# Ledger of designs, part 89: peptides against a protein of PDB entry 3NZW

Target 1, 212 residues: chain A of PDB entry 3NZW
Amino acid sequence: TTTLAFRFQGGIIVAVDSRATAGNWVASQTVKKVIEINPFLLGTMAGGAADCQFWETWLGSQCRLHELREKERISVAAASKILSNLVYQYKGAGLSMGTMICGYTRKEGPTIYYVDSDGTRLKGDIFCVGSGQTFAYGVLDSNYKWDLSVEDALYLGKRSILAAAHRDAYSGGSVNLYHVTEDGWIYHGNHDVGELFWKVKEEEGSFNNVIG
Target 2, 222 residues: chain B of PDB entry 3NZW
Amino acid sequence: QFNPYGDNGGTILGIAGEDFAVLAGDTRNITDYSINSRYEPKVFDCGDNIVMSANGFAADGDALVKRFKNSVKWYHFDHNDKKLSINSAARNIQHLLYGKRFFPYYVHTIIAGLDEDGKGAVYSFDPVGSYEREQCRAGGAAASLIMPFLDNQVNFKNQYEPGTNGKVKKPLKYLSVEEVIKLVRDSFTSATERHIQVGDGLEILIVTKDGVRKEFYELKRD

## One batch from the design tools (peptide; made by RFdiffusion4, then SolubleMPNN)

Design b2_p16_4_s2 (from b2_p16_4, 8 letters changed)
Fold by OpenDDE base, seed 3:
Structure b2_p16_4_s2 (fold): chain B 212 residues (1-212), chain C 222 residues (1-222), chain A 16 residues (1-16)
Amino acid sequence: as target 1 above (212 residues)
Amino acid sequence: as target 2 above (222 residues)
Amino acid sequence: QQPPLPLPPSLQEWWL
């Protein structure tokens, strides 16, 4: 898996691959590693598929309950804390989760929290999570600027996942891309890596380690 | 050390069509190299036009299916005989599986039916309850033999339009029930040839708006 | 004496 999220002047970019594995077996190429918790809040998934899918879905329910009880959308801080508290209760039980909770509230603005099954909860501007995270960081860190245009930021997110898909055997399939603003998240499509790779290679003159 | 799990072999396969879905399984049940039964069905009609199979350790599979059937029953009691949708069934099964997250059901679960729009649906689950809706899925002993075939023949992976120099992918289209049945039969006959844990019989459950139909075919008994 | 049977991939948890 490779997931990433970063804040920039235009909000948040979230990009993820779609491969699931079972050992050396490619279990799926089409897994949704982003949960749309509400129109303003996303969760990303890395680690055990069931752990992430189950508990982030549960998180969605908790976030909805918050809205019903408090008559306002849950903060990104609170949503991430709910998940963090949950996984912390299971510490030592063997959960495997590396998640990012990304969203926008008027109070917080665009916000990203990293939450993992070790009990770590971090607020930050840039995170890459998964087996391919270092590959994504290589591209992302090299090109990141706060002042990126939305178009450039979307491309950078997509491009970073592509790099990871190229180098990490456990990442691939497609890139699912999101842009989060004060108006909520916008889905920017599913980009098959098989097609995207050649397109990017041609347009950039990159990936010269591969003969066309 | 005590090992609570066994492996009873077998293979299952789901394929969704436009207005139908199929879930098929062989009828061989084994332990190690011994055939326990040549006819032990592992694909079940669970009501509400949902068919289910949980392949792997048969004791766990049977337990899971029974629990799901019971869940369907109680869903009717609690919701005024409302039909359980396939997506809700999938969510329910996730909870059944994940409820044993720390002592999992040792099975690969597939369900098939129609979604609320009447479109064919196949859902696949890992042992602890992650799930995905797909057009096709193979599970069990010969899944590694069959799944690539389904990628090619159902989802047309690595197929291109002739004369386009590989630039235009073969367009996705739904398969007819007859085409799907052919693929299922070819899958299982092929798997039987190459895997000792697959054989004896093939039972196919076909789900349409009219209900569940069963077909049976003999496989090699070697 | 026969070798042990391999675990089918379908009986493994999925990882992301």
Scores: peptide ipSAE 0.470, ipTM 0.812, DockQ to the pose 0.915; fails the geometry check
Fold by OpenDDE base, seed 2:
Structure b2_p16_4_s2 (fold): chain B 212 residues (1-212), chain C 222 residues (1-222), chain A 16 residues (1-16)
Amino acid sequence: as target 1 above (212 residues)
Amino acid sequence: as target 2 above (222 residues)
Amino acid sequence: QQPPLPLPPSLQEWWL
């Protein structure tokens, strides 16, 4: 898996691959590694598929309950804390989760929290999570600027996942791309890695390690 | 050391059509290299036009199916005989599986039916309850033999229009029930040839708006 | 005596 999220002047970019594996077996190429908790809040998934899917869905329910009880959307801080507290209670039980909770509230603005099954909860501007994270960081860190245009930021997110898909055997399938603004998240499509690779290679003159 | 799990082999396969879905399984049940039964059905009609199979350790599979059937029953009791939708069934099964997260059901679960729009639906579950809706899924012993075939023949992976220099993919289209049945039969006959844990019989459950139909075909018994 | 049976991939947990 490779997931990433970063803050920039235009909000948050979230990009993820879609491969699931079982050992050397590609279990799926079409897994949805982003949960849309509400129109303003996303969760990303890395680690055990069931752990992530189950508990992030549960998190969604908790967030909805908060909204119903408090008559306002839950903060990104609070949402991430709920998940963090939950996984911490299971510490040592063998949960495997690497997640980013990304969203916008009026109080916080665009916000990203990293939460993992070790109980780590970090607020930050840039995170890459998964087996391909270092590959994604290589591209992302090299090109990241706060002042990126929305278009450039979207491309950078997509391009970083593509790089990881290229180098990480456990990442691939497609890139699912999101842009989070004050108006909520916007889905920017599913980009098949097989097609995207050749397109990017041609347009950039990149990936010269592959002869096409 | 005591191993609480067994492996009863077998293979299952689900394919969703436009207005139907198919869930098929062989009827061979094995332990190690011994055939326990040549006809032990593992695909079940669970009511509400939902068919289910949990392939792997048969004891766990049977337990899971029984629990789900019971869940359907109680759903009706609690909700004035409301039909359980396939997506709700999938969520319920996730909870059944994940409820044993730390001592999992040792099974690969597939369900098939129609979604609320009347479209064919197949859901696949890992042993601990992650699930995905897909057009097709193979599970069990010969899944690795069949799934690539389904990628190619159901989802037309790696197929391109002739004369396009590989630039135009073969367009996706729904398969007819007859075409799906052919693919299922070819999948299982082929798997039977190459996997010792697959064979004896093939039972296919076809879900349409008119209900569940069953078909049976002989497989090699060797 | 006989080699152990390989576990099919379908009986493994999915990882992301």
Scores: peptide ipSAE 0.473, ipTM 0.812, DockQ to the pose 0.923; fails the geometry check
Fold by OpenDDE base, seed 5:
Structure b2_p16_4_s2 (fold): chain B 212 residues (1-212), chain C 222 residues (1-222), chain A 16 residues (1-16)
Amino acid sequence: as target 1 above (212 residues)
Amino acid sequence: as target 2 above (222 residues)
Amino acid sequence: QQPPLPLPPSLQEWWL
């Protein structure tokens, strides 16, 4: 898996691959690694598929209950803390989760929290999570600026996942791309890696390690 | 060291059509290299136009299917005989599987039916309850032999329109029930040739708006 | 002497 999220002047970009594996077996190329908790809040998935899917779905329920009880959308800080507290209670039980909780509230603005099954909870501007994270960081860190246009930021997110899909055997399938603003998240499509690779190679003159 | 799990072999396969879905399984049950039964069905009608199979360790599979059937029963009691939708069934099965996260059911689960729009639906589950809706899925012993075939013949992977220099993919389209049945039969006959844990018989459950139909075909008995 | 049966990939947990 490779997932990433970063803040910039235009909000948050979230990009993820779609491959699931069982050892050397490619179990799926079409997995949804982003959960849409509500129109303003996203969760990303890396690690055990069931652990991530189950507990992030559970988190969605907790977030909805918060809204019903408090008559206000849950903060990104509180949502991420609920998940962090949950996985911490299971510390040592063998859960495997690397998650990012990304969203917007009027109080917080655009916000990203990293939460993993070790009990780590971090607020930050840039995270890459998964077996391909270092490959994604290589591209993302080299091109990231706060002042990126929305178009350039979307491309950078997509391009970083593509780099990871190229180098990490456990990442691939497609890129799912999101833009989060004060008006909520916007889905920017599913981009097949096979088609995207050749397009990017041609347009950039990149990936010269592969002969077309 | 004690191993609480067995492996009873077999293979299952689900394919969703436009207004139907199929879930098929061989009827061979084995332990190690011994055939326990040549006709032990592993695909079940669970009611509400939902068919289910949990392939792997048969004791766990049977337990899971029984629990799900009971869940359907209680759903009717608690919700005035409301039909359980296939997506709700999938969520329920996730909870059944994940409820044993630390001592999992040793099975690959597939369900098939129609979604609320009347479109064919197939859901597959890993042993601990991650799930995905797909157009097709193979599970069990010969899944690795069949799944690539389904990628090619159901989802038309690696197929391109002639004369386009590989620039235009073969368009996705739904297959007829007859075409799907042909693919299922070809899948299982081929798998039987190459895998000792697959054979004897093939049972196919076809789900349409009119209900569940069963078909049976002989496989090699060697 | 027959080797032990391999576990099919379908009986493994999915990883992301």
Scores: peptide ipSAE 0.467, ipTM 0.809, DockQ to the pose 0.896; fails the geometry check
Fold by OpenDDE base, seed 1:
Structure b2_p16_4_s2 (fold): chain B 212 residues (1-212), chain C 222 residues (1-222), chain A 16 residues (1-16)
Amino acid sequence: as target 1 above (212 residues)
Amino acid sequence: as target 2 above (222 residues)
Amino acid sequence: QQPPLPLPPSLQEWWL
């Protein structure tokens, strides 16, 4: 898996691959690694598929309950804290989760929290999470600027996942791309790596390690 | 060291069509290299136009299917005989599986039916309850032999329109029930040739708006 | 002696 999220002047970009594996077996190329918790809040998935899917779905329920009780959308801080508290209770039990909770509230603005099954909870501007995270960072860190246009930011997110999909055997399939703003998240499509790779290679003149 | 799990082999396969879905399984049940049964059905009609198979350790599979059937029953009791939708069934099965997260059911679960729009639906589950809706999925012993074939023949992976220099993919389209049945049969006959844990018989459950139909075909018995 | 039975990948947990 490779997931990433970063804040920039235009909000948040979230980009993820879609491969699931079982050892050397590619279990799926079409896994949804972003959960749409509400129109303003996303969760990303890396690690055990069931752990992430189950608990982030559970998180969604908790977030909805918060809204019903408090008559206000849950903050990104609180949502991430709920998940963090949950996984902390299971610390040592063998859960495997690397997640980013990304969203917007009027109070917080665009916000990203990293939460993992080790009990770590971090607020930050840039995270890459998964087996391909270092590959994604290589591209993302090299090109990231706060002042990126929305178009450039979307491309950078997509391009970073593509780089990871290229180098990480456990990442691939497609890139799912999101842009989060004050108005909520916008889905920017599913980009098959098989097509995207060649497009990017041609347009950029990149990936010159591949001849074809 | 005590191993609580067995492996009873077999293979299952689900394919969703436009207005139907198919879930198929061989009828061979084995332990190690010994055939326990040549006809032990592992695909079940669970009611509400949902068919289910949990392939792997048969004891776990049977337990899971029974629990789900019971869940369907109670759903009717609690919700005025409301039909359980396939997506809700999938969620329920996730909870059944994940409820044993730390001592999992040793099975690959596939369900098939129609979604609320009448479209074919196949859901696949890992042993601990992650699930995905897909157009096709193979599970069990010969899944690794069949799944690549399904990628090519159902999802048309690596197929391109002639004369386009590989620039235009073969368009996705739904397969007819006849085409799907053919693919299923070819899949299982092929798997039987190359995997000792697959064979004897093939049972196919076809789900349409009119209900569940069963078909049976002989497989090699060697 | 016969080789041990391999576990099919479908019986393994999915990882992301």
Scores: peptide ipSAE 0.465, ipTM 0.808, DockQ to the pose 0.909; fails the geometry check

Design b2_p16_4_s3 (from b2_p16_4, 9 letters changed)
Fold by OpenDDE base, seed 3:
Structure b2_p16_4_s3 (fold): chain B 212 residues (1-212), chain C 222 residues (1-222), chain A 16 residues (1-16)
Amino acid sequence: as target 1 above (212 residues)
Amino acid sequence: as target 2 above (222 residues)
Amino acid sequence: QQPALPRSPSLQEWWL
C-alpha cells in the first residue's frame, strides 16, 4: 500500500493506490483505501484490510453520532482521537493500521492526522503511509510547495503514488485521488497505473529505467 | 501448540452477470491426502436470494454459514420480513467474521446475489472480514489457478481490440448466463486437472430475479 | 518520524 495526504494553499490532496496482497499473491487491484466518512472528512487505509475497513467504518458511525448529538460536524482532531483511542485500547492485540484522517472544519481549517495501531497520533502537513511510503516521499518532498496550484497539487499526489506503485511490489492497481476544500472533498477519479505510467513517462520523459 | 484449524480443500467461484450471479463450488472434501467425501456441498442458499460459501476449514465454514442464516432469520423478525439486501448481507458477514478477529474463521467467503437495482453482485471476504464487491472471485485451494483466468475472461484483462496496436482495450460487457456457466465449468475442470484438492463434483447456484437454481456436473474423481 | 508499516505477510488475510 501507498497512501499520502498533504496540505497546501488550496486545501488537502489525498491519493492512494488500490492493491491488496496476501503474501506474494495480488488479492485485488481495485480496493478502495479511502473511506468517505462524511462530505468533509476522509480516512485512508494501510495495513490489515479488515482492521482498517472495520474500524474506519466504525469511526464513520461515531462521527455521525457526534453530529446527531452535538448538532455540528465532528472536528478532525476529535475524529482522529476517537480512532486513536480505539486502537490504543487494542494495543498489543495485533491490530495493524496506518491511517490518515483528513478533513475540513471551520474551526480547524484543512487538517490531517496520522493514526496508527501503535497508538501514534500526529498532526501534520504531509504524510505518506504504507510499504511504498518512502517512494512516495521521494517524489512528494522533491516537488512540494505550499503555493502549489490545485492542478499541480493533484498531479503531484497522483505522481507520487505512481512512483510508489512502480517501485513497491505491494502497491499498484490504480490511483484514487481526492481534493479536500472548505466545501468538502472532491473525488478526482480512478487512474489505472498501467495506463497512467506510460502517459506520465511520455509526457515527462521520466521512468527512463523502463524501456518503452 | 494449539492448532485448531484444518484444511478441507476445495475451490469456490463467483461471477456476476447483468441480471444474475453464480456461485459455484466443488464437492470434494479432503484432509491432507485423504478424500473425506466426494459429495459435500459447500455452496448454500441462505434465503432472500443470497447464496453463500465459506471455503477452507469446513467446520469454520459451516459455522459461519449457519450464523449468517440465523442472522437472516432475525433480520426478518426485527424488520418486518424485509428482504436483506446483498450489500447489507455483506456488512453483516463482515461483522460475523471480524467478531472473531482474534480467533478467525479459517475461510475465504464469497456471497452472490442481486443488488437493489437487480444487477448481479459478488462479494468476497478475507478470513477476518475485509470485503469487496467484484464481478468475479475465485477462492480456496485452486484460486491461484482460476483467478487469473477470470481476470482474462470476465474482466478482459490484457485483451485489446484487434488492429489497434494494443491501444484500445477490449470493452467491458456483461456475459450471458450460458457464457458464465461455460467459464465456470472450464475453470473447475482445469483446476481439477492441476490440483488434488479439487474434483469429484461441481455444484453451481444461479441467482436470478426468479430465485436460486442449482446445477450439478461431474468432475474427475482421481 | 512516522513509523512504517510492514509489507504484506504470508497470511490468508488481505493486506493494504
Scores: peptide ipSAE 0.466, ipTM 0.809, DockQ to the pose 0.259; fails the geometry check
Fold by OpenDDE base, seed 4:
Structure b2_p16_4_s3 (fold): chain B 212 residues (1-212), chain C 222 residues (1-222), chain A 16 residues (1-16)
Amino acid sequence: as target 1 above (212 residues)
Amino acid sequence: as target 2 above (222 residues)
Amino acid sequence: QQPALPRSPSLQEWWL
């Protein structure tokens, strides 16, 4: 898996691959690694598929309960804390989760929290999570600027996942791309890595380690 | 060291059509290199137009299917005989599987039916309850032999329109019931040739708006 | 990542 999220002047970009594996077996190329908790809040998945899917779905329920009880959308801080508290209760039990909780509230603005099954909870501006994270960071860190346009930011997110998909055997399938603003998240499509790779290679003149 | 799990072999396959879905399984049950049964059905009609198979360790599979059937029964009791939708069934099965997260059911689960729009639906589960809706999925012993074939023949992977120099992909389209049955039969006959844990018989459950139909075909008995 | 089972890879947990 390779997931990433970063803050910039235009909000948050979230980009993820879609491969699931069982050892050397490609279990799926079409896994949804982003859960749409509500129109303003996203969760990303890395690690055990069932752990992530089960508990992030549970998180969605908790977030909805918060809204019903408090008559207000849950904050990104609170949502991430709920998940963090949950996994911490299971610490040592063998859960495997690397998640990012990304969203927008009026009080917080665009916000990203990293939460993992080790009990770590971090607020930050840039995270790459998964087996391909270092490959994504290589591209993302080299090109990231706060002042990126929305278009450039979307491309950078997509391009970073593509780099990881190219080098990480456990990442691939497609890139799912999101832009989070004050008006909520916007889905920017599913981009098949097979097609995207050749397109990017041609347009950039990149990936010269592969003969076109 | 004691291993609590067995492996009873077999293979299952689900394919969703436009207004139908198919879930098929061989009828061979094995332990190690011994055939326990040449006819032990592993695909079940669970009611509400949902068919289910949990392939792997048969004891776990039977337990899971039984629990799900019971869940359907209680759903009716609690909700005035409301039909359980396939998506709700999938969520329920996730909870059944994940409820044993730390001592999992050693099975690959597939269910098939119609979604609320009347379209064919196939859901597949890993042993601990991760699930995905797909157009097709193979599970069990010969899944690695069949799944790539389904990628090519159901999802038309690596197929292009002639004369386009690979620039235009073959368009996705739904397959007819007859076409799906052909693919299922070819899948299992081929798998039987190359895998010792697959064979004897093929049972196919076809789900339509009119209900569940069963078909049976002989496979090699070697 | 857990190693794949040779005959029944589907009986392994999926990893992302």
Scores: peptide ipSAE 0.464, ipTM 0.817, DockQ to the pose 0.392; fails the geometry check
Fold by OpenDDE base, seed 1:
Structure b2_p16_4_s3 (fold): chain B 212 residues (1-212), chain C 222 residues (1-222), chain A 16 residues (1-16)
Amino acid sequence: as target 1 above (212 residues)
Amino acid sequence: as target 2 above (222 residues)
Amino acid sequence: QQPALPRSPSLQEWWL
C-alpha cells in the first residue's frame, strides 16, 4: 500500500493506491483505501485490510453518533482521537493499521492526523503511509510547496502514488484521488496505473528506467 | 503444537452478471490427500436471494454459514420480514468474521446475489472480515489458478482492440448467463486438472430476480 | 498463543 495526504494553500490532497496482497499473491487491484466518513472527513487505510476497514467503518459510526448527540460535525482532532484511543486499547493484540484522518471543520480548517496501531497520533501537513511510503516521499518532498495550485497539487499526489506503485511490489492497481476543501471532499477519479504510467512517461519524459 | 485448523480443500467462484450472479463450488471435500467426500456441497442458498460459500476449513465454513442463515432469520423477526439486501448481508458477514479476529474462521467467503438495483453482485471476504464487491472472485485451493483467468475473461485484462497498437482496451461488458456458466465450467475443469483438492463435481447456484437455480456438472474423479 | 492465519493466498488475510 501507498497512501498520502498533504495540506497546501488549496486544502488537502489525498491519494492512495488500490492493491491488496496476501504474501506474494495480489489479492485485489481495486480495493478502496479511502473511507468517506462524511462529506468533510476521509480516512485512509494501510496495514491489515480487515483491521482498517472494520475500525474505520466503526469510526464512521462514532462520528455520526457525535453529530447526532452534539448537533455538530465532529472535529478532525476528535475523530482521530477516537480511533487512536480505540487502537491503543488493542495495543499488543496484533492490529495493523496506518491511517490518516483528513478533513475540514470551520474550527480547525483543513486538518490531517496520522494514526497507527502502535498508538501514535500525529497532526501534520504531509504524510505518506504504507510499504511504498518512502517512494512516494521521494517524489512528494521533491516537488511539494504550500503554494501549489489545486491542479498541480492533485497531479503531485497522483504522481507520487504512481512512483510508489512503480517501485513497490505491494502497491499498484489504480490511484484514487481526493481534494478536500471547505466545501467538503471531491473525488477526482480512479486512475489505472497501467494507463497512467505511460501517459505520465510520455508527457514528462520520466521513468526512463523503463524502455518501451 | 496443536493446530486447531484443518484444510478441506475445494474451490469456489463467483461472477456477477448484469441481472444475475453466479456462485459455484466443487463438491470435493478432502483432508490432506484423502478424499472425504465426492459430493459435499459448499455453496448454499441462505434466503433473500443470497447465496454463500465459505471455503477452507469446512467446520469453520459450516459454522459461519449457519450463523449467517440464523442472522437472516433474526433480521426478518426484527424488521418485519424485510428482505436483507446483499450489501447489508456483506456487512453482517464482516461482523461475524471480525468477531473472531483473534481466532479467525479459516475460510475464504464469497456471497452472491442482486443489489437493490437488480444488478448482479459478488462480495468476497478474507478470513477476518475485509470485504469487497467485485465482478468476479475465485476462492479456495485453486483460486490462484482461476483468478488470473477471470481477470482475463471477465474483466478483459490485457486485452486490446485490434488495430489500436494496444492503445484501446477491450471494452468492459456484461457476460450472459450462458457465457458465465461456460467460464465457470472451464475454470473448474482446468483447476481439476492441476489441483488435487479440486474435482468430483461442480455445483453452480445462479441468482436471478426469479430466485436461485442450481446446476450440477461432473468433474474428474481421479 | 494465537493461531496462525492461513498460508494459502486465497485463504490468507489481506494486507494493504
Scores: peptide ipSAE 0.438, ipTM 0.804, DockQ to the pose 0.395; fails the geometry check
Fold by OpenDDE base, seed 2:
Structure b2_p16_4_s3 (fold): chain B 212 residues (1-212), chain C 222 residues (1-222), chain A 16 residues (1-16)
Amino acid sequence: as target 1 above (212 residues)
Amino acid sequence: as target 2 above (222 residues)
Amino acid sequence: QQPALPRSPSLQEWWL
């Protein structure tokens, strides 16, 4: 898996691959690694598929309950804390989760929290999570600027996942791309890696380790 | 060391059509190299036009199916005989599986039916309850033999229009029930040839708006 | 003691 999220002047970009594996077996190429908790809040998935899917869905329920009880959307801080507290209670039980909780509230603005099954909870501007994270960081860190245009930021997110898909055997399938603004998240499509690779290679003159 | 799990072999396969879905499984049940039964059905009609199979350790599979059937029953009791939708069934099964997260059911679960729009639906589960809706899925012993075939023949992976220099993919289209049945039969006959844990019989459950139909075909018995 | 998760690719836990 390779997931990433970063803050920039235009909000948050979230990009993820879609491969699931079981050992050397490619279990799926079409897994949804982003949970849309509400129109303003996303969760990303890396690690055990069931752990992530189950508990992030549960998190969604908790967030909805908060909204119903408090008559306002839950903060990104609070949402991430709920998940963090949950996984911490299971510490040592063998949960495997690497997640980013990304969203916008009036109080916080665009916000990203990293939460993992070790109990780590970090607020930050840039995170890459998964087996391909270092590959994604290589591209992302090389090109990241706060002042990126929305277009450039979207491309950078997509491009970083593509790089990881290229180098990480456990990442691939497609890129699912999101842009989070004050108006909520916007889905920017599913980009098949098989097609995207050749397109990017041609347009950039990149990936010269592969002869087309 | 004590191993609480067995492996009863077998293979299952689900394919969703436009207005139907198919869930098929062989009827061989084995332990190690011994055939326990040549006809032990593992694909079940669970009511509400939902068919289910949990392939792997048969004891766990049977337990899971029984629990789900019971869940359907109680759903009706609690909700004025409301039909359980396939997506709700999938969520329920996730909870059944994940409820044993730390002592999992040793099974690959597939369910098939129609979604609320009347479209064919196949859901696949890992042992601990992650699930995904797909057009097709193979599970069990010969899944690795069948799934690539389904990628190619159901989802037309790696197929391109002739004369396009590989630039135009073969367009996706729904398969007819007859075409799906052919693919299922070819999948299982082929798997039977190459996997000792697959064979004897093939039972196919076809879900349409008119209900569940069953078909049976003989497989090699060697 | 927790039993091991399934190890067969077809039965094994999915990882992301």
Scores: peptide ipSAE 0.451, ipTM 0.811, DockQ to the pose 0.376; fails the geometry check

